# Peptides against a protein of PDB entry 5X9X, part 2

Target 1, 41 residues: chain A of PDB entry 5X9X
Amino acid sequence: SSVSELEQRLRDVKNTNSRFRKALMEKENELQALIRKLGPE

## One batch from the design tools (peptide; aimed at target 1 L34)

Design b1_p8_8_s3 (made by RFdiffusion4, then SolubleMPNN; from b1_p8_8 with E1R E7K)
Fold by OpenDDE base, seed 3:
Parts: sequence; structure tokens; C-alpha cells
Structure b1_p8_8_s3 (fold): chain B 41 residues (1-41), chain A 8 residues (1-8)
Amino acid sequence: as target 1 above (41 residues)
Amino acid sequence: RIEELLKE
């Protein structure tokens, strides 16, 4: 049904959003770790 | 140096 298709699209978008949020957090943590290694220069 | 690298 059209409702079932919209529910599936919502699940797909939520899953994609969760994956991108995780990837962003990991890159922000990596960036912070690199800044710490470089020091105050 | 780091501040310049962090400029978007």
C-alpha cells in the first residue's frame, strides 16, 4: 500500500541519517585527535 | 597554523 511504501521510505531515511551521523562523529573525533598531536602551533 | 586549517 501507499502507506507501507511511505513507512519503508521513512525507515530508509532514518537508517541513512544514523549512518551519516556516526561517520560525522568519527571524523570529528579523528580531527580532534590530530589537532592534539600537532600541539598549539 | 591550526586555526587557519580549521577555517571553513
Scores: peptide ipSAE 0.027, ipTM 0.589, DockQ to the pose 0.168
OpenDDE base, seeds 1, 2, 4, 5: peptide ipSAE 0.026, 0.025, 0.025, 0.026; ipTM 0.584, 0.586, 0.583, 0.580; seeds 2, 4, 5 fail the geometry check

Design b1_p8_8_s4 (made by RFdiffusion4, then SolubleMPNN; from b1_p8_8 with E3Q E4K)
Fold by OpenDDE base, seed 2:
Structure b1_p8_8_s4 (fold): chain B 41 residues (1-41), chain A 8 residues (1-8)
Amino acid sequence: as target 1 above (41 residues)
Amino acid sequence: EIQKLLEE
């Protein structure tokens, strides 16, 4: 049904959002580690 | 200073 397809699309968007949030957190941690190596804030 | 700009 159109409802079940919209629910599936919502699940897929949530999964994609979770993946991007994880990637952003990993990139932030890497940037912070590089900043610490470069010197003070 | 840069680390403060990365704080959410």
Scores: peptide ipSAE 0.029, ipTM 0.555, DockQ to the pose 0.151
OpenDDE base, seeds 1, 3, 4, 5: peptide ipSAE 0.022, 0.023, 0.027, 0.024; ipTM 0.522, 0.529, 0.546, 0.533; seeds 1, 3, 4, 5 fail the geometry check

## One batch from the design tools (peptide; aimed at target 1 T16 K27)

Design b1_p9_1 (made by RFdiffusion4)
Pose (drawn by RFdiffusion4):
Structure b1_p9_1 (pose): chain A 41 residues (1-41), chain P 9 residues (1-9)
Amino acid sequence: as target 1 above (41 residues)
Amino acid sequence: SPPLFPFSS
């Protein structure tokens, strides 16, 4: 049905998007962690 | 922060 060339790139980008969506939410943690460091003087 | 790159076949 679907050619291997397409689906192999699709597996790749899906692993890419899943990982990027993870890293994005994590960077928000770093973001708020810095603001918790803006909390003092 | 370390960069991220897309996976390739």

Design b1_p9_1_s1 (made by RFdiffusion4, then SolubleMPNN; from b1_p9_1, 5 letters changed)
Fold by OpenDDE base, seed 4:
Structure b1_p9_1_s1 (fold): chain B 41 residues (1-41), chain A 9 residues (1-9)
Amino acid sequence: as target 1 above (41 residues)
Amino acid sequence: PPPLYPDVP
C-alpha cells in the first residue's frame, strides 16, 4: 500500500542517514588526525 | 588541537 511504501521509504532514508553520519564522522576523525600530524594539539 | 567542526547531526 501507499502507507507501507512510505514507511519503507522512511526506513530507507533513516538507514541512509545513519550511513552518512558514520561516513562524516570517519572523515572528521581522519581530518583531525591529519591536523594533529601537522602541529601541536 | 580541538576539533575543527562540531559533531554532525
Scores: peptide ipSAE 0.114, ipTM 0.728, DockQ to the pose 0.054
OpenDDE base, seeds 1, 2, 3, 5: peptide ipSAE 0.076, 0.108, 0.104, 0.108; ipTM 0.695, 0.718, 0.726, 0.732

Design b1_p9_1_s2 (made by RFdiffusion4, then SolubleMPNN; from b1_p9_1, 5 letters changed)
Fold by OpenDDE base, seed 1:
Structure b1_p9_1_s2 (fold): chain B 41 residues (1-41), chain A 9 residues (1-9)
Amino acid sequence: as target 1 above (41 residues)
Amino acid sequence: PPPLYPETP
């Protein structure tokens, strides 16, 4: 593998990681909204 | 406000 190929792989992994982080944040926001509706507080 | 979490059974 060349340096260029490794740099491309790193970019792809970072993009995938960013997409999963966004999905997790959206699910956390959804969960918090449900907790506020159904929780004792 | 800080996040809330469900209590574990």
Scores: peptide ipSAE 0.083, ipTM 0.694, DockQ to the pose 0.028
OpenDDE base, seeds 2, 3, 4, 5: peptide ipSAE 0.082, 0.069, 0.061, 0.064; ipTM 0.687, 0.577, 0.549, 0.543

Design b1_p9_1_s3 (made by RFdiffusion4, then SolubleMPNN; from b1_p9_1, 5 letters changed)
Fold by OpenDDE base, seed 5:
Structure b1_p9_1_s3 (fold): chain B 41 residues (1-41), chain A 9 residues (1-9)
Amino acid sequence: as target 1 above (41 residues)
Amino acid sequence: LPPLYPLEP
């Protein structure tokens, strides 16, 4: 049904958002590590 | 520099 299709699309968007958030968190952690290596705070 | 705070899961 149209409702079930919209619910599926919402689940897909949530999964996609979770994947992007994870990638951003990993990059932010990498950035922080590099900043610490760069020099004094 | 202040720390970067990670995105919340």
Scores: peptide ipSAE 0.203, ipTM 0.769, DockQ to the pose 0.053; fails the geometry check
OpenDDE base, seeds 1, 2, 3, 4: peptide ipSAE 0.194, 0.194, 0.192, 0.193; ipTM 0.762, 0.759, 0.761, 0.760; seeds 1, 2, 3, 4 fail the geometry check

Design b1_p9_1_s4 (made by RFdiffusion4, then SolubleMPNN; from b1_p9_1, 4 letters changed)
Fold by OpenDDE base, seed 4:
Structure b1_p9_1_s4 (fold): chain B 41 residues (1-41), chain A 9 residues (1-9)
Amino acid sequence: as target 1 above (41 residues)
Amino acid sequence: LPPLYPDVS
């Protein structure tokens, strides 16, 4: 149904959002690690 | 050093 489809789309968006959040966090961690390599904290 | 960018999560 339309409702079921919307629920599915919402789940998909939430999953995608979660994946991007994780990826961004990983990139931030990588960046900060590089910053630490450049000098003092 | 503190983070250069804010938490994006």
Scores: peptide ipSAE 0.218, ipTM 0.791, DockQ to the pose 0.054; fails the geometry check
OpenDDE base, seeds 1, 2, 3, 5: peptide ipSAE 0.209, 0.201, 0.208, 0.201; ipTM 0.783, 0.778, 0.787, 0.778; seeds 1, 2, 3, 5 fail the geometry check

Design b1_p9_2 (made by RFdiffusion4)
Pose (drawn by RFdiffusion4):
Structure b1_p9_2 (pose): chain A 41 residues (1-41), chain P 9 residues (1-9)
Amino acid sequence: as target 1 above (41 residues)
Amino acid sequence: SEVLTVESS
């Protein structure tokens, strides 16, 4: 049905998107962690 | 921060 060339790139980009959606939510943690460090003086 | 890279075949 679907050619291997397409689906191999698709597996790749899906692993990419899943990893990037994870890293994005993690960077928000770092963002708020810095603001918790803006909390003091 | 680390640089994220796109996977390829």

Design b1_p9_2_s1 (made by RFdiffusion4, then SolubleMPNN; from b1_p9_2, 5 letters changed)
Fold by OpenDDE base, seed 1:
Structure b1_p9_2_s1 (fold): chain B 41 residues (1-41), chain A 9 residues (1-9)
Amino acid sequence: as target 1 above (41 residues)
Amino acid sequence: PEELKLETS
């Protein structure tokens, strides 16, 4: 049904959003590690 | 010395 299709689209968008948020957190952790190793701190 | 915080979302 049209309702079930919209529900599926919403689930797909939420899954994509979650994957990107996870990737961003991983990149932030990597950058912070590099800052600690190479930065002026 | 002080940690640089990155703003992500």
Scores: peptide ipSAE 0.049, ipTM 0.649, DockQ to the pose 0.044
OpenDDE base, seeds 2, 3, 4, 5: peptide ipSAE 0.051, 0.048, 0.050, 0.044; ipTM 0.648, 0.638, 0.648, 0.632; seeds 2, 3, 4 fail the geometry check

Design b1_p9_2_s2 (made by RFdiffusion4, then SolubleMPNN; from b1_p9_2, 3 letters changed)
Fold by OpenDDE base, seed 1:
Structure b1_p9_2_s2 (fold): chain B 41 residues (1-41), chain A 9 residues (1-9)
Amino acid sequence: as target 1 above (41 residues)
Amino acid sequence: DEVLEVETS
């Protein structure tokens, strides 16, 4: 693979990583909301 | 309410 192909692959991985991080943050927020509703604390 | 820390991937 050329340098340009590796750079493109890196950009794609970074974009995918950012999407998953956002999804995890949203799920964490939802989990905290459920904990506030159902948890003892 | 207490905020719980959850480890994520």
Scores: peptide ipSAE 0.040, ipTM 0.648, DockQ to the pose 0.046
OpenDDE base, seeds 2, 3, 4, 5: peptide ipSAE 0.040, 0.039, 0.037, 0.038; ipTM 0.645, 0.644, 0.638, 0.645

Design b1_p9_2_s3 (made by RFdiffusion4, then SolubleMPNN; from b1_p9_2, 5 letters changed)
Fold by OpenDDE base, seed 4:
Structure b1_p9_2_s3 (fold): chain B 41 residues (1-41), chain A 9 residues (1-9)
Amino acid sequence: as target 1 above (41 residues)
Amino acid sequence: MEELKLETS
C-alpha cells in the first residue's frame, strides 16, 4: 500500500542517515588522530 | 592538552 511504501522509505532513509552519521564520526576520529600526530598541539 | 574539534557537517 501507499502507506506501507512510505513507511519503508522512511525506514530506509533513517538507516542511510545513521550509516552516514557513523561514517562521518569515524572520519572525524581519523582526522583527529592525524592532527594529534602531525599537527600542533 | 589542547582540545581539538573538527566540524564535519
Scores: peptide ipSAE 0.043, ipTM 0.641, DockQ to the pose 0.041
OpenDDE base, seeds 1, 2, 3, 5: peptide ipSAE 0.042, 0.042, 0.040, 0.034; ipTM 0.638, 0.636, 0.627, 0.624

Design b1_p9_2_s4 (made by RFdiffusion4, then SolubleMPNN; from b1_p9_2, 3 letters changed)
Fold by OpenDDE base, seed 1:
Structure b1_p9_2_s4 (fold): chain B 41 residues (1-41), chain A 9 residues (1-9)
Amino acid sequence: as target 1 above (41 residues)
Amino acid sequence: DEVLEVEVS
């Protein structure tokens, strides 16, 4: 693979990583909301 | 209510 191909792959991985991190943040927010509703504290 | 800490990737 050329340097340009590696740079493109890195950009794609970073974009995918950002999407998953956003999804995880949303899941964490939902989890905390459920904990507040159902948890003892 | 207290917030529980969850480790994520």
Scores: peptide ipSAE 0.052, ipTM 0.682, DockQ to the pose 0.047
OpenDDE base, seeds 2, 3, 4, 5: peptide ipSAE 0.046, 0.049, 0.045, 0.043; ipTM 0.677, 0.678, 0.675, 0.663

Design b1_p9_3 (made by RFdiffusion4)
Pose (drawn by RFdiffusion4):
Structure b1_p9_3 (pose): chain A 41 residues (1-41), chain P 9 residues (1-9)
Amino acid sequence: as target 1 above (41 residues)
Amino acid sequence: SLPDLPILD
């Protein structure tokens, strides 16, 4: 049905997107962690 | 296949 060339790149980008969606939510944690460090003086 | 892209800060 679907050519291997397409689906191999699709598996790749899906692994890419899932990993990037993880890293995005993590960077928010770093972001708020810095603001918790803006909490003092 | 495609290369795996890095995550940067």

Design b1_p9_3_s1 (made by RFdiffusion4, then SolubleMPNN; from b1_p9_3, 3 letters changed)
Fold by OpenDDE base, seed 5:
Structure b1_p9_3_s1 (fold): chain B 41 residues (1-41), chain A 9 residues (1-9)
Amino acid sequence: as target 1 above (41 residues)
Amino acid sequence: SLPVPPILP
């Protein structure tokens, strides 16, 4: 049904959003580590 | 050595 499809799409968007948030957090941690290594003491 | 601020995406 149209309702079931919308519910599925909402779940898919939430899952995608969660995955992107995790990826961004990992990249931020990597970036911070590199900045500290390259930055002035 | 100064604190390095976080860079947000």
Scores: peptide ipSAE 0.105, ipTM 0.747, DockQ to the pose 0.026
OpenDDE base, seeds 1, 2, 3, 4: peptide ipSAE 0.091, 0.097, 0.100, 0.100; ipTM 0.732, 0.749, 0.748, 0.762; seeds 2, 4 fail the geometry check

Design b1_p9_3_s2 (made by RFdiffusion4, then SolubleMPNN; from b1_p9_3 with D4V D9P)
Fold by OpenDDE base, seed 2:
Structure b1_p9_3_s2 (fold): chain B 41 residues (1-41), chain A 9 residues (1-9)
Amino acid sequence: as target 1 above (41 residues)
Amino acid sequence: SLPVLPILP
């Protein structure tokens, strides 16, 4: 049904958003680690 | 002091 399709699309968007948020947090953590190694005191 | 990037959402 149209409602079922909209619910599926919403789930897909939420899953994609969650994956991107996790990836960005991992990149932020890596950048902070590099800053600690290479950044000025 | 070490620079800190803003926290990503």
Scores: peptide ipSAE 0.114, ipTM 0.765, DockQ to the pose 0.030
OpenDDE base, seeds 1, 3, 4, 5: peptide ipSAE 0.109, 0.111, 0.108, 0.113; ipTM 0.760, 0.763, 0.758, 0.764

Design b1_p9_3_s3 (made by RFdiffusion4, then SolubleMPNN; from b1_p9_3 with D4E D9L)
Fold by OpenDDE base, seed 4:
Structure b1_p9_3_s3 (fold): chain B 41 residues (1-41), chain A 9 residues (1-9)
Amino acid sequence: as target 1 above (41 residues)
Amino acid sequence: SLPELPILL
């Protein structure tokens, strides 16, 4: 049904958002690691 | 079918 399709798409968007948030966090962590390597240490 | 929904980071 239209309702079931809407619910499915909402789940898909939430899953996609979660994956992107995780990827951004990982990239931020990678960036911070590189910044530390470039630092005076 | 429904249109694509936007993603919000």
Scores: peptide ipSAE 0.101, ipTM 0.704, DockQ to the pose 0.190
OpenDDE base, seeds 1, 2, 3, 5: peptide ipSAE 0.066, 0.066, 0.079, 0.069; ipTM 0.687, 0.689, 0.681, 0.633; seeds 1, 2 fail the geometry check

Design b1_p9_3_s4 (made by RFdiffusion4, then SolubleMPNN; from b1_p9_3, 3 letters changed)
Fold by OpenDDE base, seed 1:
Structure b1_p9_3_s4 (fold): chain B 41 residues (1-41), chain A 9 residues (1-9)
Amino acid sequence: as target 1 above (41 residues)
Amino acid sequence: SLPEPPILP
């Protein structure tokens, strides 16, 4: 049904968003680690 | 590499 297709697309979007959120968090952590290495310490 | 962009509803 059209409802089941929309539900599937919504699940796919949520899954993709979760993957992007994880990627952004990992990049933020990498950035912060580099900033700490560039510090005076 | 980034995952594929979201599928449009």
Scores: peptide ipSAE 0.188, ipTM 0.765, DockQ to the pose 0.151
OpenDDE base, seeds 2, 3, 4, 5: peptide ipSAE 0.167, 0.186, 0.177, 0.186; ipTM 0.753, 0.766, 0.757, 0.764

Design b1_p9_4 (made by RFdiffusion4)
Pose (drawn by RFdiffusion4):
Parts: C-alpha cells; sequence; structure tokens
Structure b1_p9_4 (pose): chain A 41 residues (1-41), chain P 9 residues (1-9)
C-alpha cells in the first residue's frame, strides 16, 4: 500500500515529533526553574 | 544551555 521510502521517513519524523514534544515541555520546566530563581532579590 | 535537536533520518 504505502511505499517503504515514505513510511521510513514517516517513522523518523514521528520519532522526531514525539522527542521534540517532550523536549518542549522540558524547556518549560527550565523556564519556570529560572523564574523560581528570579524569585529572590 | 539547551542542547540542539535535529530530526531523525
Amino acid sequence: as target 1 above (41 residues)
Amino acid sequence: SSPPLFPEH
């Protein structure tokens, strides 16, 4: 049905998006962690 | 620093 060339790139980009969606939510943690460091003086 | 992210190939 689907050619291997397409689905192999698809598996790649899906692994890419899943990893990027993870890293995006992690960077928010870093972001708030810095603001918790803006908490003091 | 944030490590760079690249797409998988």

Design b1_p9_4_s1 (made by RFdiffusion4, then SolubleMPNN; from b1_p9_4, 5 letters changed)
Fold by OpenDDE base, seed 1:
Structure b1_p9_4_s1 (fold): chain B 41 residues (1-41), chain A 9 residues (1-9)
Amino acid sequence: as target 1 above (41 residues)
Amino acid sequence: PVPPLYPDV
C-alpha cells in the first residue's frame, strides 16, 4: 500500500494545485479588468 | 494595451 499511498498523496497535491491555479487566474482576470478601467494603455 | 500581470497563470 506504500505505492497506493504515494499515488493518493500525488492526486491530493495535484487537486490542491489545480484549485490554487484557478483562483490565481480568477484574480488575474479581476486585476486586468480593473487596470483596463484605470488607464488607457 | 495592458500586458498580463501574471502571464504564466
Scores: peptide ipSAE 0.233, ipTM 0.782, DockQ to the pose 0.060
OpenDDE base, seeds 2, 3, 4, 5: peptide ipSAE 0.228, 0.219, 0.237, 0.205; ipTM 0.781, 0.774, 0.785, 0.765; seeds 2, 3, 4 fail the geometry check

Design b1_p9_4_s2 (made by RFdiffusion4, then SolubleMPNN; from b1_p9_4, 5 letters changed)
Fold by OpenDDE base, seed 5:
Structure b1_p9_4_s2 (fold): chain B 41 residues (1-41), chain A 9 residues (1-9)
Amino acid sequence: as target 1 above (41 residues)
Amino acid sequence: PLPPLYPVT
C-alpha cells in the first residue's frame, strides 16, 4: 500500500542518515588524531 | 594538550 511504501522509505532515509552521521563522526575523529600528531598537546 | 574537537554536524 501507499502507507507501507512511505513507511519503508522513511526507514531507508533514517538508516542512510545514521550511516552518514557515523561516517562524519569517524572522519572528525581521524582529523583530531592527525592534528594531535602534528604538534604539542 | 589540545582540547577535544567536536563535529560541526
Scores: peptide ipSAE 0.243, ipTM 0.783, DockQ to the pose 0.051
OpenDDE base, seeds 1, 2, 3, 4: peptide ipSAE 0.245, 0.243, 0.234, 0.243; ipTM 0.785, 0.786, 0.780, 0.784; seeds 1, 2, 4 fail the geometry check

Design b1_p9_4_s3 (made by RFdiffusion4, then SolubleMPNN; from b1_p9_4, 3 letters changed)
Fold by OpenDDE base, seed 4:
Structure b1_p9_4_s3 (fold): chain B 41 residues (1-41), chain A 9 residues (1-9)
Amino acid sequence: as target 1 above (41 residues)
Amino acid sequence: PLPPLFPET
């Protein structure tokens, strides 16, 4: 049904959002690690 | 410790 499809889309968006949030956090950590190599923390 | 480069999402 339309409702079940919307619920599915919402779940998919939430999953995608979670994946991107994790990826962004990993990139933040990567950048921080690179900056740490340039000098003291 | 270095501050975060990006704001929390």
Scores: peptide ipSAE 0.216, ipTM 0.773, DockQ to the pose 0.061
OpenDDE base, seeds 1, 2, 3, 5: peptide ipSAE 0.210, 0.207, 0.204, 0.204; ipTM 0.769, 0.767, 0.768, 0.768

Design b1_p9_4_s4 (made by RFdiffusion4, then SolubleMPNN; from b1_p9_4, 4 letters changed)
Fold by OpenDDE base, seed 2:
Structure b1_p9_4_s4 (fold): chain B 41 residues (1-41), chain A 9 residues (1-9)
Amino acid sequence: as target 1 above (41 residues)
Amino acid sequence: PVPPLYPEV
């Protein structure tokens, strides 16, 4: 049970990490697109 | 060229 609980916690952390990494990527893309609209690179 | 920004999340 202890090992199973640690494995479950690890899965939860990995899922949360994946969600945040995806959100960061999307926001970076959004900001880069907005910067390009302001003017030349 | 514009360097990448790292937004607050």
Scores: peptide ipSAE 0.250, ipTM 0.807, DockQ to the pose 0.066
OpenDDE base, seeds 1, 3, 4, 5: peptide ipSAE 0.219, 0.234, 0.243, 0.246; ipTM 0.790, 0.798, 0.803, 0.805; seeds 1, 3, 4 fail the geometry check

Design b1_p9_5 (made by RFdiffusion4)
Pose (drawn by RFdiffusion4):
Structure b1_p9_5 (pose): chain A 41 residues (1-41), chain P 9 residues (1-9)
Amino acid sequence: as target 1 above (41 residues)
Amino acid sequence: SPLPDPVSS
């Protein structure tokens, strides 16, 4: 049905998007962690 | 922290 060339790139980009969606939510943690460091003086 | 690289076959 679907050619291997397409689906192998698709597996790649999906692993890419899942990883990037994870890293994005993590960077927000770093973002708020810095603001918790803006909390003091 | 560094961002991850895209996956490529």

Design b1_p9_5_s1 (made by RFdiffusion4, then SolubleMPNN; from b1_p9_5, 3 letters changed)
Fold by OpenDDE base, seed 2:
Parts: sequence; structure tokens; C-alpha cells
Structure b1_p9_5_s1 (fold): chain B 41 residues (1-41), chain A 9 residues (1-9)
Amino acid sequence: as target 1 above (41 residues)
Amino acid sequence: MPLPEPVVS
């Protein structure tokens, strides 16, 4: 049904959003690790 | 100044 399709799309968007948030967090943590190695305390 | 700690979940 159209409702079921919209619910599925919402789940897909939420899953995609979660994956991107995790990826961004990992990139930020890697950046912070590099800053600690290269920069002053 | 000390750098902030990394955010982990």
C-alpha cells in the first residue's frame, strides 16, 4: 500500500541518516587524532 | 590549551 511504501521510505531514510552520522563521527574522530599528533596539547 | 576529547558512541 501507499502507506506501507511511505513507512518503508522513512525507514530507509532513517537508516541512511544513521550511517552518515556514524561515518561523520568516525571522520571527526580521525581528524581529532591527527590534530593531537600534529598540534600542541 | 588541551584539545577536546573525541566523541564516541
Scores: peptide ipSAE 0.053, ipTM 0.680, DockQ to the pose 0.041
OpenDDE base, seeds 1, 3, 4, 5: peptide ipSAE 0.053, 0.053, 0.054, 0.053; ipTM 0.679, 0.679, 0.680, 0.678; seeds 1, 4 fail the geometry check

Design b1_p9_5_s2 (made by RFdiffusion4, then SolubleMPNN; from b1_p9_5, 3 letters changed)
Fold by OpenDDE base, seed 3:
Structure b1_p9_5_s2 (fold): chain B 41 residues (1-41), chain A 9 residues (1-9)
Amino acid sequence: as target 1 above (41 residues)
Amino acid sequence: MPLPQPVVS
């Protein structure tokens, strides 16, 4: 049904959003680690 | 002095 299709699309968007949020957090941690290595705290 | 931190959002 159209409702089931919209529910599936919402689940797909939420899953994609969660994966991008995780990737951004990991990149932030990587950048912070590099900054700490490059200079004095 | 503390280093500036990156901003993602």
Scores: peptide ipSAE 0.120, ipTM 0.771, DockQ to the pose 0.040
OpenDDE base, seeds 1, 2, 4, 5: peptide ipSAE 0.118, 0.118, 0.116, 0.121; ipTM 0.769, 0.770, 0.766, 0.774; seeds 2, 5 fail the geometry check

Design b1_p9_6 (made by RFdiffusion4)
Pose (drawn by RFdiffusion4):
Structure b1_p9_6 (pose): chain A 41 residues (1-41), chain P 9 residues (1-9)
Amino acid sequence: as target 1 above (41 residues)
Amino acid sequence: SSVEKVFFS
């Protein structure tokens, strides 16, 4: 049905998007962690 | 901070 060339790249980009969506949410944690460090003086 | 990259098999 689907050619291997397409689905191999698709598996790659899905692993990419899943990992990026993870890293994005993590960077928000770093973002708020810095703001918790803006909390003091 | 780290940079995310795209990987192709």

Design b1_p9_6_s1 (made by RFdiffusion4, then SolubleMPNN; from b1_p9_6, 7 letters changed)
Fold by OpenDDE base, seed 1:
Structure b1_p9_6_s1 (fold): chain B 41 residues (1-41), chain A 9 residues (1-9)
Amino acid sequence: as target 1 above (41 residues)
Amino acid sequence: MKELKLTLS
């Protein structure tokens, strides 16, 4: 049904959003480690 | 030395 299709689309978007948030956190951790090694702190 | 804060997330 149209409702079930929209529910599926919402689930897909939420899954994609979650994956990108995880990737951003991993990149932030990587950048922070590099800052500790090379940064001006 | 102090860690720089990132704000990506």
Scores: peptide ipSAE 0.119, ipTM 0.759, DockQ to the pose 0.042
OpenDDE base, seeds 2, 3, 4, 5: peptide ipSAE 0.111, 0.108, 0.111, 0.110; ipTM 0.753, 0.751, 0.753, 0.754

Design b1_p9_6_s2 (made by RFdiffusion4, then SolubleMPNN; from b1_p9_6, 7 letters changed)
Fold by OpenDDE base, seed 5:
Structure b1_p9_6_s2 (fold): chain B 41 residues (1-41), chain A 9 residues (1-9)
Amino acid sequence: as target 1 above (41 residues)
Amino acid sequence: MEELKLELS
């Protein structure tokens, strides 16, 4: 139904957002580690 | 030391 499809789309968007947030957090940690190694003291 | 902090999320 239209309602069930909208609910599915909402779940898909939430899952996508969660995955990207996790990826960004991991990249932020990686960049922070590089800053500690290469950045100014 | 200068503290550098990234905020990407």
Scores: peptide ipSAE 0.063, ipTM 0.687, DockQ to the pose 0.041
OpenDDE base, seeds 1, 2, 3, 4: peptide ipSAE 0.061, 0.059, 0.059, 0.060; ipTM 0.682, 0.676, 0.676, 0.680

Design b1_p9_6_s3 (made by RFdiffusion4, then SolubleMPNN; from b1_p9_6, 6 letters changed)
Fold by OpenDDE base, seed 3:
Structure b1_p9_6_s3 (fold): chain B 41 residues (1-41), chain A 9 residues (1-9)
Amino acid sequence: as target 1 above (41 residues)
Amino acid sequence: SETVTLVFS
């Protein structure tokens, strides 16, 4: 049904959102480490 | 030494 399809799409969006949140956190940690190395002590 | 803190989101 159209309702079940919308529920499936919502689950897919939530899964994608979770994956991008994890990737963002990893990039933020990487950026922090790089700035510590390049910046003044 | 001084610390550098980045704030995200």
Scores: peptide ipSAE 0.122, ipTM 0.751, DockQ to the pose 0.034
OpenDDE base, seeds 1, 2, 4, 5: peptide ipSAE 0.120, 0.114, 0.121, 0.122; ipTM 0.741, 0.729, 0.743, 0.755

Design b1_p9_6_s4 (made by RFdiffusion4, then SolubleMPNN; from b1_p9_6, 7 letters changed)
Fold by OpenDDE base, seed 4:
Structure b1_p9_6_s4 (fold): chain B 41 residues (1-41), chain A 9 residues (1-9)
Amino acid sequence: as target 1 above (41 residues)
Amino acid sequence: SETLTLTLS
């Protein structure tokens, strides 16, 4: 049904959002490490 | 050392 499809789409968006938030956190940590290596202390 | 802050989210 349209309702069940929308519910599924919402779940998919939430899952995708969660994955990207985790990826951004990891990239932020990576960038911080690189900045510490390349930049001033 | 100086404080280095990134905020992506």
Scores: peptide ipSAE 0.092, ipTM 0.728, DockQ to the pose 0.040
OpenDDE base, seeds 1, 2, 3, 5: peptide ipSAE 0.090, 0.092, 0.090, 0.088; ipTM 0.728, 0.731, 0.730, 0.725; seeds 2, 3 fail the geometry check

Design b1_p9_7 (made by RFdiffusion4)
Pose (drawn by RFdiffusion4):
Formats: sequence, structure tokens, C-alpha cells
Structure b1_p9_7 (pose): chain A 41 residues (1-41), chain P 9 residues (1-9)
Amino acid sequence: as target 1 above (41 residues)
Amino acid sequence: PLPDPIPLS
């Protein structure tokens, strides 16, 4: 039904998006962690 | 560091 060339790239980009969506939420943790360091003087 | 995209097959 679907050509291998398309689905192989699709598996790749899905692994990419899942990973990026993970890293994005993690960077927010780093962001708030810095603000917790803005908490002092 | 930000991750790199997975290379396209």
C-alpha cells in the first residue's frame, strides 16, 4: 500500500518528533530551574 | 543540548 521509501522516512521523523517533544518539555525544566536561580538576590 | 533530527532513510 505505502512505499517503503515513504514509511522509512516517516518512522524517522516520528522518532524525531517524539524525541523533540520530549526535549522541548525538558528545556522548560531548565528554564524554570534558571528562574529558581533568579529567586535569590 | 538540543537533539539532532534522525537522518532520513

Design b1_p9_7_s1 (made by RFdiffusion4, then SolubleMPNN; from b1_p9_7 with D4E I6V)
Fold by OpenDDE base, seed 5:
Structure b1_p9_7_s1 (fold): chain B 41 residues (1-41), chain A 9 residues (1-9)
Amino acid sequence: as target 1 above (41 residues)
Amino acid sequence: PLPEPVPLS
């Protein structure tokens, strides 16, 4: 049904959002580690 | 020193 399709699309968007949030957190941690290696604050 | 990042999630 159209309702079940919209519910599925909402789940897919939420899952995609969660994956990107995790990736951004990992990239931020990587960036901070590289900055610490680069030199003083 | 750089500012602390805003948390995600």
Scores: peptide ipSAE 0.068, ipTM 0.686, DockQ to the pose 0.045
OpenDDE base, seeds 1, 2, 3, 4: peptide ipSAE 0.064, 0.067, 0.059, 0.061; ipTM 0.685, 0.685, 0.678, 0.682; seeds 2, 4 fail the geometry check

Design b1_p9_7_s2 (made by RFdiffusion4, then SolubleMPNN; from b1_p9_7 with D4A I6V)
Fold by OpenDDE base, seed 4:
Order: C-alpha cells, then structure tokens, then sequence
Structure b1_p9_7_s2 (fold): chain B 41 residues (1-41), chain A 9 residues (1-9)
C-alpha cells in the first residue's frame, strides 16, 4: 500500500542517514590522522 | 595541537 511504501521509504532514508553519519565521522578521523602525519599537533 | 572532532548533528 501507499502507507507501507512511505514507511519503507522513511526507514530507508533513516538507514542511509545513519550510514552517512558514520562515513563522515570516519572521514574526519582519516583527515585528522593524515594531518598528524604532516606535522606536529 | 589539532582541534578535537565535532559531533555531527
């Protein structure tokens, strides 16, 4: 049904959002690690 | 020293 499709889409968006949040944190950690390799804190 | 990471919204 249209309602079940909207509920599914909402779940998919929430899951995608969570994955992107994790990816952004990992990329920030990667960036900071690379900056540390370039020189002193 | 580098700044600490900022929490995501």
Amino acid sequence: as target 1 above (41 residues)
Amino acid sequence: PLPAPVPLS
Scores: peptide ipSAE 0.109, ipTM 0.735, DockQ to the pose 0.043
OpenDDE base, seeds 1, 2, 3, 5: peptide ipSAE 0.145, 0.121, 0.124, 0.120; ipTM 0.772, 0.742, 0.749, 0.745; seeds 1, 2, 3, 5 fail the geometry check

